Peptides against a protein of PDB entry 1IK9. Designs and how they scored, part 120

Target 1, 211 residues: chain A of PDB entry 1IK9
Amino acid sequence: MERKISRIHLVSEPSITHFLQVSWEKTLESGFVITLTDGHSAWTGTVSESEISQEADDMAMEKGKYVGELRKALLSGAGPADVYTFNFSKESCYFFFEKNLKDVSFRLGSFNLEKVENPAEVIRELICYCLDTIAENQAKNEHLQKENERLLRDWNDVQGRFEKCVSAKEALETDLYKRFILVLNEKKTKIRSLHNKLLNAAQEREKDIKQ
Target 2, 207 residues: chain A of PDB entry 1IK9 as posed
Amino acid sequence: MERKISRIHLVSEPSITHFLQVSWEKTLESGFVITLTDGHSAWTGTVSESEISQEADDMAMEKGKYVGELRKALLSADVYTFNFSKESAYFFFEKNLKDVSFRLGSFNLEKVENPAEVIRELIAYALDTIAENQAKNEHLQKENERLLRDWNDVQGRFEKAVSAKEALETDLYKRFILVLNEKKTKIRSLHNKLLNAAQEREKDIKQ
Target 3, 195 residues: chain B of PDB entry 1IK9 as posed
Amino acid sequence: MERKISRIHLVSEPSITHFLQVSWEKTLESGFVITLTDGHSAWTGTVSESEISQEADDMAMEKGKYVGELRKALLSVYTFNFSKESAYFFFEKNLKDVSFRLGSFNLEKVENPAEVIRELIAYALDTIAENQAKNEHLQKENERLLRDWNDVQGRFEKAVSAKEALETDLYKRFILVLNEKKTKIRSLHNKLLNA

## One batch from the design tools (peptide; made by RFdiffusion4, then SolubleMPNN)

Design b2_p17_5_s3 (from b2_p17_5, 8 letters changed)
Fold by OpenDDE base, seed 3:
Structure b2_p17_5_s3 (fold): chain B 211 residues (1-211), chain C 211 residues (1-211), chain A 17 residues (1-17)
Amino acid sequence: as target 1 above (211 residues)
Amino acid sequence: as target 1 above (211 residues)
Amino acid sequence: DEFEEEEEKEEKEFEEK
């Protein structure tokens, strides 16, 4: 089961932050449980997949687009642009929200909620979930931090080996060429010496023929 | 200002999770504000640095050790071993906690709290802080995840360059030796040919002298 | 024979340096 808690402002009580909890299985499209609280009272309602489908049809909106708007409204709150307005009557337990565009505002959804008899249990469970989420996120962050430190060490180690390999390749090439030049020059000197000995032998033979 | 919220169980109400909020500036030793809530009622008290010092002296405990025990009790809750027991009287507003060891239990601290007139404000603010902490931890997690993915790519890139450099070094050595052997063998063949010409010239001169 | 032995020595000296 997935769960999201968001803070919202009600049009009727703009100074009192309310909390909107939505819980669902796999996808919001399959239905959800909505809980509203002001930190003293709580209200809960269940919305089925069939109700979501009917509300999309009544709005003449494609279901996937409608569920996408529900997701933005209910899981992100008003957002930074106050695009969604939330309304709740504590007397009728009627919750509805509107999408506010530049030239048009329209109702996006409405739910009948029921007042929770023991709101303290809902509030305690909500705080427990927040604390559990904080602990899980801290453990994930500590793990990722340690892994990043490991990866950075491993990167530095292989980078240092790579730089040494580049330098060793250049040094090897330079050394092999120097050694080759030495041996080649020795062989060239020996060839020159043998040519001079042949020239001298030929000159001596020409002298012996001329008595 | 630093803040920690923990869940605790009161000896008087073991089935009802309570929340203990502690807020302090820089160090717990400098004093702190404690808030207790059951999700319906809230109680708050302030503990000064002088009270902490006096309580350490009254316990005949070194201040740093005492503050270390306060930190474990108040910021971690009971912990996984139920080492700390929490007690609260809603009538007297007296909060105290004990450290339970194998053979001894002793009072570690006690505070007079005041009942909050509007507990819903404290509860709403506590939930807001939890939601803000979740959002901040999510943003840190996303950042660390992206950095982890970057470091892994960078590691794979340099590892692949290193492997290519190793192979290129071995290939260079092998190629340079092959080229050297070809040139050396050409020079050796030329030296052998010149030696044979000198031997033939010497044999011809010996024939001319015998003749 | 002596010439081949000198050439083999010069090859070994190249490999050993």
Scores: peptide ipSAE 0.031, ipTM 0.837, DockQ to the pose 0.119; fails the geometry check
Fold by OpenDDE base, seed 5:
Structure b2_p17_5_s3 (fold): chain B 211 residues (1-211), chain C 211 residues (1-211), chain A 17 residues (1-17)
Amino acid sequence: as target 1 above (211 residues)
Amino acid sequence: as target 1 above (211 residues)
Amino acid sequence: DEFEEEEEKEEKEFEEK
């Protein structure tokens, strides 16, 4: 089961924060349970897939688009202020909400709720779910923090090895060329010496022929 | 102001989860506000630094150690089950808690609370704080996840550069040695050729002298 | 022989350095 709790303000009670809980299985399209509370009273209703389909048809809206708007209204909590307006009558237990666009406001949905007999149980369970969610998110944060610290260490290790490899490549190239030049110069000196010996021998032979 | 909400079970009402809120400024030692709720009623008390000091003295416990035990009892929520036992009388508004060790149980602290006139305000504010904490933790999780993905990309980039650097170093060494051997062999061939010419010239001169 | 020995020695001195 998936759940989302949102903080909302009712048009009739704008000074009193209300909490809207929506619970569903797999998809919001398959139906959901809606719970409203003011921290003292609670009201709950079940919305079926058939009611969602009927409301989409009555609105002349494509079902997937309608469910997408329901998700934004009922699950977004922190959506941009004032896009959705929530209304509830404690007398009739009738909940409805409107989408406010620049030039058009329209009713997006309406639900009949029932007053919960023991609101304290619903409120306690809601607080429990919030505390459990905080604990899960803290554990995830600690895990991600430790992974980030690991990845940073691993990055610094490879970076340091890479810098050493670059420096070692440059040093190797420089050293090999220096050594090569030394050996090459020795061979050039030997070649020059042998050439001079050949020239001298040829000059001596030409002297010996001339007597 | 710092705050911690914990889920607790009272000895008198073990089937009903209660919530213990502790609020303080900078250090718990400077005093704190304690709030208890069952999701319907709320009770609040203020504990001063002088009361904490007096309770530590009455217990013959060093103040820092006593505050450390208060922190574990009142802020840990998810401490190992059964180490701390909580008691509350709705009639007297007297709250006390015990530390249960293997062989010794002792009262760790006791506070007089007052029944809150409007518990719904305290409950709404408590739920708001939980929802705000969830939102903050979600934002932190998303940030840490993005950093983790960045660090992983950066690690893969440097690792790939390092592997290329290692391979390039080995290839450079092999190529430089191959080229060096080729040039060296050409010089050796020239030296051998010049030596043979010198030997032949010496042999011809020795023939000309004998002739 | 002496020439080949000197050349082999110079090669080894290059490989060992």
Scores: peptide ipSAE 0.031, ipTM 0.838, DockQ to the pose 0.118; fails the geometry check
Fold by OpenDDE base, seed 2:
Structure b2_p17_5_s3 (fold): chain B 211 residues (1-211), chain C 211 residues (1-211), chain A 17 residues (1-17)
Amino acid sequence: as target 1 above (211 residues)
Amino acid sequence: as target 1 above (211 residues)
Amino acid sequence: DEFEEEEEKEEKEFEEK
């Protein structure tokens, strides 16, 4: 089961933060359980896949698009944009919410809720879920932090090896050129010496011919 | 102000999960506010720095060590080890907790709490704090995940550059050796040619003398 | 000297490769 808790403000009670819990299996389209609480009382309702399909048909909205709007309204927690207006009557237990567009507001959904006999159990379970989610997210944060520290070390290690490889390549090139220039100069000196010997031998032969 | 919420079990009501909130400024040593709730009722007390100092003195424990034990008892949420036992009387509003060691249990602290007149406000504020903490931790998780993905890309990039540098170093060495061997062989061939010319000139001179 | 010119040419061909 998946769950999301959001804070909402009711049009009827704007000074009292309410909490909206939605629970579902795999997808919101298959139906969901909705719970509303003010920290003292709780109200719960079940919305079936058939009700979701009927509401989509009544609104002439494609089911996937309608479920996408339900997900934004019920799961996202009211972002700073009051795009969704929530209403609840404690007397009738009728919950409804509207999407506010520039020129038109329309009812996106309505649910009959039932007052929970033991709201303290629902509130405790909701706080437990929040604490469990905090613990899981903290463990994930600690893991990701350690992994980032590992990756940063590994990056520094390979960067340092790369810089050493660049320097070693330049040093190798310089050393090889120096060694080869020395050997070439030795060979050049030997060639010059042999040419001088040939010139001297030719001059001696020209002297021997001239007697 | 810093805050921590933990779930605890009371010896008197082990079937009802209670929530222990501790709030403090900078350090727990300077005093703290403690709140207990069962999701229906709430009780709050204030513990001063003077009370903490007195309890440490009464136990003959160094203040920093005592505050360290308070931090474990009140902030860590009961880890799976029932090292701390919590007791609360709703009639007297007396809260106390004990540290259970192998051979001895001792009272670590005791506080007089006051019943909150509007527990729903305390519960709503507690849930709000949990939801805010979830949102902050989720944002941190998303940031760390993106950073992890960045560091992994950066590592792969420098690793690939390093491997190319190694291969380029080996190729450079091989290429330089090949070029230099060619030049050296040309110089060796020229030296051999000059030696042969010298030998021929010496043989001709020896013929001219015999003739 | 024809030999020095050939050596300078071989050196340049080695530096330019």
Scores: peptide ipSAE 0.026, ipTM 0.837, DockQ to the pose 0.121; fails the geometry check
Fold by OpenDDE base, seed 4:
Structure b2_p17_5_s3 (fold): chain B 211 residues (1-211), chain C 211 residues (1-211), chain A 17 residues (1-17)
Amino acid sequence: as target 1 above (211 residues)
Amino acid sequence: as target 1 above (211 residues)
Amino acid sequence: DEFEEEEEKEEKEFEEK
């Protein structure tokens, strides 16, 4: 079961924050339980999959698109741009919400709710769920933070090894070239010395032939 | 201002989850506001720094230790081991809590609360705070998750660069040694050739002298 | 000197490779 609590403002009571709880299994399409509270009274209704399908048909809206609009309206509250407006009559227990577009507002859905006999129990359970969610999110935050700290250490360790590898490569290249130049120059000097000895020996032979 | 909401069970009403809200500035030592609710009624009291100091003195407890016990009792609820028990009389509005040790239970603190005239407003504000905290924690979780994913990418990138650097170092060393050996062997061959030419020239001169 | 020219050529071939 999934659950979402949102703050909403009713057109009839804009000064009183209401809370809209929606609970469902896997998808909103399968139906949901809606609970409205003002912190004193509570009202609950169950919306079936058949009612959702019928509302989509009555609106001439594709069911998946309609459920997508329900998800936006009921699980996010009005949204950041007042796109959804909520209405509730405490007398009739009739809840409806509208989607406001630039040129047209239309009723997106309507539900008959029932007044809960013991609203305190609903409110307590709602607060319990909020506190459980806070605790779960805190534990997740602490886990993610510890993982971040681990990953940052691991990154620093590899970075430091990489920098040492770069420096060791440059040092190796420089050392090998220096050693090679020294040995090569010694060999060149030896070749030059031997070549000069050969030239001198040839010049001496040419002198010995010329008596 | 800091705030903590916890679930508590009252000795008089163990079947009804109560919520204990504590709000304070920087430290509990400076005083706090305590709010108790059952989801229908609410009771609030303000505890001053002087009352906290007096309760510590009356208990013959060091103030910092006493505030540490208050923090455990009031901000964590009973704790996982029923170490703290909470009592409240709706008639007297007297709230007290006890610390239960193996051999001794003692009153840790006692506060006179006042019944809130509009409990619905307190409950709505409490739910609002819970929903705000959930939203903040969710945003923090999403941030930490994105940062984890970034750090993991950055680690993989550095690791891949490090592995390439290691391989490039080994390849460089191998290539330089191969090139050096080739050039060095050519120079050694030239030295041997020149030395043999010198030996032959010397042997021919020794033949010419014996003739 | 043919020897110096061969040595300079071998040095350049080592630096350019």
Scores: peptide ipSAE 0.025, ipTM 0.837, DockQ to the pose 0.119; fails the geometry check

Design b2_p17_5_s4 (from b2_p17_5, 8 letters changed)
Fold by OpenDDE base, seed 1:
Parts: C-alpha cells; sequence; structure tokens
Structure b2_p17_5_s4 (fold): chain B 211 residues (1-211), chain C 211 residues (1-211), chain A 17 residues (1-17)
C-alpha cells in the first residue's frame, strides 16, 4: 500500500491548513482511501475503481488522463500555482476539487467522506507515518552520503593513478629516446671511423703503386 | 531553532502512542520547549537553562553529561532498549522521565506542562513540520542520487582512460624497442660490412709488399 | 667477436631500462 500526505487549503477554511492523505494499492486507478484532517477532526472515504471510471466518463475524459489529473490534484497538494482548489463541507461531508485554468474552472472530482469517530487515532497514525518516512529518508540520505564519499575517494585514487601513468609514459618515452640516441650516435661514430680507415688504406695503396 | 519529534509511550497510557516535540536554539543546554500530544490534546512546557542546571546539580551529575542524557531521552524517543521511561499525568500536567539501567532506575528529569487551548493548531503545525522535513529530505536524496550517478560516471571515465593509458604505455614501449632494434641491426650490418672491407684491403696490401 | 659482445651488452642494458 502506498500513501501520500499533502497539505491543502479548503476554500471554506483558507486560514486552516488541512491534510489530505491518499492511500492506494499499486496504482491510483485501482481506487484509493482519502482521509482529510484539520488536526482535530478527520473524515475518510473510499473511492473505488468504478467511481474513478464513472467520473472520467462523466467528464468525457480518457481514463488515463483523468487518473493523471487525480494524481496531480490529490498527491501534490495545492501547488504554488493554485491549479487545484479543494472544497469540503463538514455538514454534508462532501469533498470536491476543481482544476483552475486561466479561462476555465471545472470540477475534477467529488467524494463523500464519513466523519471518523476517533480522529486522534487517525492523526496519531498519520504522524507515525510521517516520522517513519523521515527516518527512512534520513537512513537513505546517510547511505547516499557515505556512498558519495566512497565514490569521491575512488575517483581521486584513480585520477591520481592516471596522472602518474601519463607522467610515467612521457618519462619512459623521453628516457628511451635519449638512450637510443646515445647508442645510435656511438654506432654512427664507429661507422665514420671505419670509413675513414678505408679511405686512408685506399690512398696508401695508390701511393705504393705510383716508384 | 531546531526541532525533534519523537514517538513515545507513556507508562500510564502504553496503548496510545504519544508524540514528544522538543524545540531548542543551538544547544539543548540553552533550554527547550517540550510539547506532548496524543493527537487530540497537547501540552507544552518551557524548560530554561537554569532548570537544566538545577536538575543536573540535584542529581549530582556533570551538566554536559546530564544534557547528553537529556538529548538521548528526549530526542531519540524510547529506543528499542526501553532505556528511558516516560510518565505524564494529564491531571497534574506533570511530565517526568526515568533512565532504566539493569539494577537501577532513576528519575532523569521532570517538567510541568500546560494544556494547550487549541491543540489542533499544535497538531497541524507538527504535521506541517513533518511534511516539510519529508520534502527537504526527498530533495536531498534526489540531489545525492544525481551526484552519486555523476561521480560513478566520472569514475568510469577516468578508469577507462587509465586502462587505455596503461595499455598505450606498454604498446609504446614494445613498439619503440622493435623500431630501435631494426635501426640498430642496420647499423651493425653496416659496421660488419666496413670491417670486412678493411680486412680485405689489408690482405691485398700484404700481398703487394711480398710481391 | 669483441664487437658482438659489446653489442649484446648494449642490448641487455637497453632491456634493463
Amino acid sequence: as target 1 above (211 residues)
Amino acid sequence: as target 1 above (211 residues)
Amino acid sequence: SEFEKEEKEEEEELKKA
């Protein structure tokens, strides 16, 4: 079971933050439990897959698009753009929400809620869920932080090895070329010396033929 | 201002999870506001630095150690070891907590709380703080996850460059040695050819003298 | 020849680098 708690503002009580809990299995399309609370009272309703389908049909909206709008409305809270307005009558327990566009406002959905007899249990459970979510997110943060620190160390270690490898390659190339130039120069000197000895021997032989 | 919300169980109401909010500035030593709620009622008390100092003195405990025990008791909730027991009388509004050790239990602290007139505001604010903390922790998690993915890519890139550098170093060394051996062998062949020409010239000159 | 020994020693020194 998945859950999202959002803060909302009711048009009828704009000064009092309300909390909208939506609980569902796998997808919001399969139905959900909606719980509204003001921190004193709570109201709950179950929305079936059939009701979601009927509301989509009544709106002449494709079901997947409608569920997408429900997800944005009910799981995001009132975003800073006031795209969704929430209405609730405590007398009728009728909850409805509207999508506000620049030139058009329309009702997106409506649900009958029932007043919870023991709202304190719902509120305690909601706070427990928030505290559990905080603890889980903190544990994930600590894990990701430790992993980030590990990856940064591993990166620095490989980077340092890479820089040493580059420098060692350049040093090797330079040293090899220097050594080979020395050996080649010795061989060139020996060749030149032997050539001069051959030229001298040929000149002496030409002198011996000319007495 | 820092805040910690913990779930606790009162000895008087072990079946009902209570929430202990502690709010402080910089350090718990400077005093704190303690708020207790059961999701219906709320009780708040302010604990001064002087009261903390007095409780430490009354216990004959070093203040820093005492504040350390307060931090463990009030900010951790009842840990799974039941090291801390919480007591609250709704009638007297007297809150006290004990540290339980294997052979010794002792009162660690006690506070007079006042019943909040509008507990719904305290509960709503507490839920708002939980939701804000969840949102902040989610944003941190998303950031750390993206950074982890970046660091992993950067590590893979450097690792791949390092492996290529190692292979290129070995290939360079091998290629240089092969090329230099070829050039050296050409020079050796030229030296041997010149030496043979010198030996032949010397033998011909010895023949011409004997002749 | 002495020359072939010197040439082998130079090759071995080059390999020890």
Scores: peptide ipSAE 0.023, ipTM 0.834, DockQ to the pose 0.115
Fold by OpenDDE base, seed 2:
Parts: structure tokens; sequence; C-alpha cells
Structure b2_p17_5_s4 (fold): chain B 211 residues (1-211), chain C 211 residues (1-211), chain A 17 residues (1-17)
């Protein structure tokens, strides 16, 4: 079972933060359970897949698009631009919400809720879920932080090896050229020596012919 | 102001999860506010730095060690080994907690609480704090995840450059040796040619003398 | 000398290579 808790403001009670819990199995399209609370009272309602399909048909909206709007309204809470308005009557237990666009306001959904007999249990369970979610997210943060520190160390190690490889390549090239120059100079000296011996032999032969 | 909420079990009400909120400024040693709730009622108490100092003295415990034990009891909730037991009387509003070790059980602290007149406001504020903490931790997780993905890409880039540097070093060494062998072989051929010219000149001179 | 020319050309080829 998946769950999301969000803060909402009711048009009838704008000074009291309310909490909207939505619970569902795999997808919101299959239906959901909503729970509304003010920290003292709680109200719960179930919305079926058939009701969602009927509301989509009544709105002449494609079901996937309608469920996408329900997800934005019910699971995001008040987004940064109060696009959704929530209404609840404690007398009738009727909950409805509207999408407010610049030129269009329309009812996105309406649900009959029932007052919970033991709201304290619902509130305790809701707080437990929040604390469990905090603990799970903290454990994920600690894991990701350790992985970041590992990846940074691994990056620094490879970077240091790369810099050493560059320096070693330049040093190798310089050393090889120095060795080559030495051996070439030895060969040049040997060629010069042989050339001088040839010149001397030719000069001696020219002296022997001139007698 | 710093805050921590934890689940506790009261010895008097083991079937009902209670929530212990502790609020403090910078350090728990300067004093703190505790709030206990069962999701219907709430109780609040303030503990001063002087009371903490007096309890440490009464226990003959060093203040920093005592505050360390308070932090474990009040901020960790029930750790995996129920080392701390919590007691509360709704009649006297007296809260106390004990540290249970294998051979020693001792009272770690005791606080007088007052029943909150509007527990719903305390509960709503507590839920708001939990939801804010979830949102902050989620934003941190998303940031750390993006940083991990960046660091992994940076690591793969440097690793690929390093492997190319290693291969380029080996290729450079091989190419330099090949070029060097070519030049050395040319010099060896020139030396052999000059040596043969010297031998021929010596043979001609020996013929001219015998002639 | 022709030899010093060949030696310079080989040194320039070694530097270009």
Amino acid sequence: as target 1 above (211 residues)
Amino acid sequence: as target 1 above (211 residues)
Amino acid sequence: SEFEKEEKEEEEELKKA
C-alpha cells in the first residue's frame, strides 16, 4: 500500500491546517482511501475505480488525464501556486476540491467522508508513518553521502594516477630522446673516423703515384 | 531552535504509542522543552540548565556524560534494545524515565508536565514539522543523487582519459623505438659501406706494391 | 660536406617525426 500525507487549507477553516492522507494500491486509478484530520477529529472515505471512471466521464476528461489531475490535487498538497481549493463540511461530511485556472474554475472531485470514532488512533498512525518516512529518508541520505565520499575518493585516486601517467609519458619521451642522441652521436663519430681514414689512404696513394 | 520527535512506550499504557518531542536551543545542556502526546491529549514541560546540573550532581555524574545519556533517552526514541523505560502519570502529570542495564536500573530524569489546553494545535504543529522534515530530506536526497550521478560521470571521464594515456604512452614508446631502429640501421649501413671502401683501397694499394 | 647535409636532414626528420 502506498501513502501520501499533505497539508491542505479548507475554505471554511483557513486558519486551521488540515492534513489529507491518501492511501492506494499500486496506482491511484484503482481507487483510494482518503483521510482528513485537523489534529483532533478525523474523517475517512473510500473512492472506487468506478467512481473515478464516472467522474472522468462526467467531466468529459480522459481517465488517465483525470487521474493525473487527482494526483496533483491530492498527493502534492498545496503546490506553490494555490491552484487547488479544498472544501469540507463537518455537518454533511462532504469533501470537494476545485481546480482554479485564470479563466476557469471547476470541481475536480467530491467525496463523502465518515467521521472516525477514534481519531487519536488515526492521528498516531499518521505520525508513526511520518516518523518512519523520516527514518527511511535519513538512512538513504546517509547511504548517498557515504557513496558520494567514496566516489570523490575514487575520482581523486584516478585523477592522481592520470596526472602521474601524463608526467611519466613526458619523462619517458625525454629519456628516450636523450638515449637516442647519445647512440647517434657515437655512430656519427665512428662514421667521421672512417671517413678520415679513407681521405688519408687516398692522400697516401696520390703521394706514391707522384716519384 | 532544534527539535526531535520520537516514539515512546509508556509502562502504564504499553498498547498506545506516545510521541515525545524535545525542543532546544543549540545544545540540550542549556535546557529543553518536552512535549508528550498520544494523538488526543498533549502535555508540555520545560527543563532548565540548572535542573539538568542538579540532576547530574544528584546522580554524581559528570554533566557532559549526563547530557549524553539524556540525548540518548530523549532524542533517539526506543533504540533497538529497550534500554530506556518511560513512565507518565496523567493524574500527577509526572514524567520519569529509567535506564535499564543488566545489573543496574536507575532513574535518569524526571519532569513535571502540564496538560495543554489545545492539544490539537500541538498535534498539527508536530505533523507540520514532520512533513517539513520529510520535504527537506527528500530535497537533500535528490541533490545527493544528482551529485552521485555527476561524480560517477566525472570518474568515468577521468578513467577513460587515464586508459587512453596509458595506451598512448605504450604507443609512443613503441613508435620511438621503431624510428630509432630505422636511423640506427641507416648509420650501421653507412659504417659498413665506409669499411668496405677502406678494405678495397687497402687491397688496391697492396696490388700496386706487388706490381 | 654531403655527409653533414645528410646528417642534418636525418636530424630534421627525427625532429618532425
Scores: peptide ipSAE 0.020, ipTM 0.832, DockQ to the pose 0.122; fails the geometry check
Fold by OpenDDE base, seed 3:
Structure b2_p17_5_s4 (fold): chain B 211 residues (1-211), chain C 211 residues (1-211), chain A 17 residues (1-17)
Amino acid sequence: as target 1 above (211 residues)
Amino acid sequence: as target 1 above (211 residues)
Amino acid sequence: SEFEKEEKEEEEELKKA
């Protein structure tokens, strides 16, 4: 089961933060349970897949698009743009919400809620869920931090090996060229010396023929 | 201001989860505000630095060690080991807690709390704090995940460059040695040829003298 | 000399390699 809790402001009580809990299985389209609380009273209702389909049809809206609007209204919380307005009558237990556009608002949906007999139990369970979510997110943060530190160490190790490999390649090339130039120059000197000895021997033989 | 909310079980109401909020400035040793709630009623008290010092002295415990025990009792929540037992009288508003050892329990501290007139406001603020903490931790998790993905890409890039550098170094060494062996062998062949020409010239000159 | 030509050609081959 998935769950999201959001802060909302009711048109009737704009000074009092309310909390909207939505719980669902796999997808919001399959239906959901909605719970509203002001920290003293709580109200709950179940919305079926058939009700969601009927409301989409009544609005002449494609079901996936309608569920996308429900998700923005009910799960995102009141974003700073007040795009969604929430209304609730504590007397009739009727909850409805509107999408506000520039010059027009339209009702996106409505639910009949039932007042919970023991709101304290619902509030305690809601706080427990928040505390569990905090603990899970903290454990995930600590894990990601440790993995980040590992990857940074591994990166620094490979970077240092790479820099050493580059420097060692340049040094190898330079050292090999220096060694080979020395050996080549020794061989060139020996060739020049042998050529000079051959020229001298030929000149002496030509002198011996000329007596 | 730092804040921690924990779940506790009271000896008087073991079936009902209570929530213990502790709020402090910089260190718990400087004093703190304690708030207890059952999701319907709330009770608050302020504990001063002087009260913490006095309780440490009365226990004949070093202050830093005592504050360390307070931190475990009041901030850690009920760990699975039931090492800390919490007691609260809703009538007297007297809160006290014990540390349980094998054969002995001892009172670690006690506080007089005051019943809050509007518990719903305290509960709403507590839920708001939980939701803010969840949002902040989610943003941190998303940041750490993106950074982890960046570091993994950077590691793969450097690793691939390093492997190419190693292979290029081995190839360079092999190619340079092959080229230099060819040139060296040509020079050695030329030296051998010139030496043979000198030997032949000397043998012909010795024949011309005998002739 | 023919030898100085061969030595220059070998130096140019070593520079081109």
Scores: peptide ipSAE 0.020, ipTM 0.832, DockQ to the pose 0.079; fails the geometry check
Fold by OpenDDE base, seed 4:
Structure b2_p17_5_s4 (fold): chain B 211 residues (1-211), chain C 211 residues (1-211), chain A 17 residues (1-17)
Amino acid sequence: as target 1 above (211 residues)
Amino acid sequence: as target 1 above (211 residues)
Amino acid sequence: SEFEKEEKEEEEELKKA
């Protein structure tokens, strides 16, 4: 089961933050349980897949698009800039929400809720879920932090090896060229010396022919 | 202000999870506000730095050690294996907690609480704080995840450059040695040729003298 | 000399490599 708790403002009580819990199995399309609380009272209703399909049909909206709007409305928590408006009557236990566009407002959905007899249990369970979610997220954050620290160490190690490799390549090239030039110059000197000896021998032979 | 909410079990109501909120400025040692709720009623008390010091003195415990025990008791949330036992009287609004060791149990601290007139406000604020903490932790998690993915990409890039640098170094060394050997062999061949010309010239000169 | 020319050509080839 998946769950999302969001804070909402009801049109009837805009100064009192309400909490909207939605719980579902795998997909919101399969139906969901909606729970509303003001921290003192709680109201719960179950919405079936059939009701979701009927609401989509009644709206002449494609089911996937409608479920997408339900997900935005019910799971996002309407901030003051949200296009979704929530209404609830404590007397009738009728919950409905509207999408407000620039040129049109329309009811997106409506649900009959039932007043929970023991709201304290619902509130305690809601707080427990929040605390569990905090603990799980903290554990994930600590894990990711440790992994990031590992990756940074590994990056620094490879970077340092890379820089050493670059420098070692340049040093190797420079050393090899220097050594080669030395040996080449020795060979050039030896060739020059041998050429001079050949020229001298030829000049001496020309002198010996000239008696 | 820092805040921690923990679930606790009261000895008087072990089947009903209670929530213990502790709020403090910078350090628990400077005093704190304690709030207890069962999801229907709430009780709040303020504990001053002077009261913490007095409790430490009355226990003949070093203040830093005592504050360390307070932090463990009040901020950790006592699991069933926790050595801390919480007691609260709804009648007297007296909250006390004990540390249970193998051979000794002792009262670690006690606080007078006051019943909150509007528990719904306290509960709503507590839930808001939990939801805010969830949102902040999710944002941190997403940030750390993106950073992890960045660090992994950066590591892979440097690793690939390093491997290319190693291969390029080996290739450079091999190429330079091959080129150098070719040139050196040409020079050696030229030296040998010049030596042979010198030997032949000397042999011809010896023939001309014998002649 | 022919030798100095050949030596200079080899030095230029070594610089282009």
Scores: peptide ipSAE 0.020, ipTM 0.832, DockQ to the pose 0.080; fails the geometry check

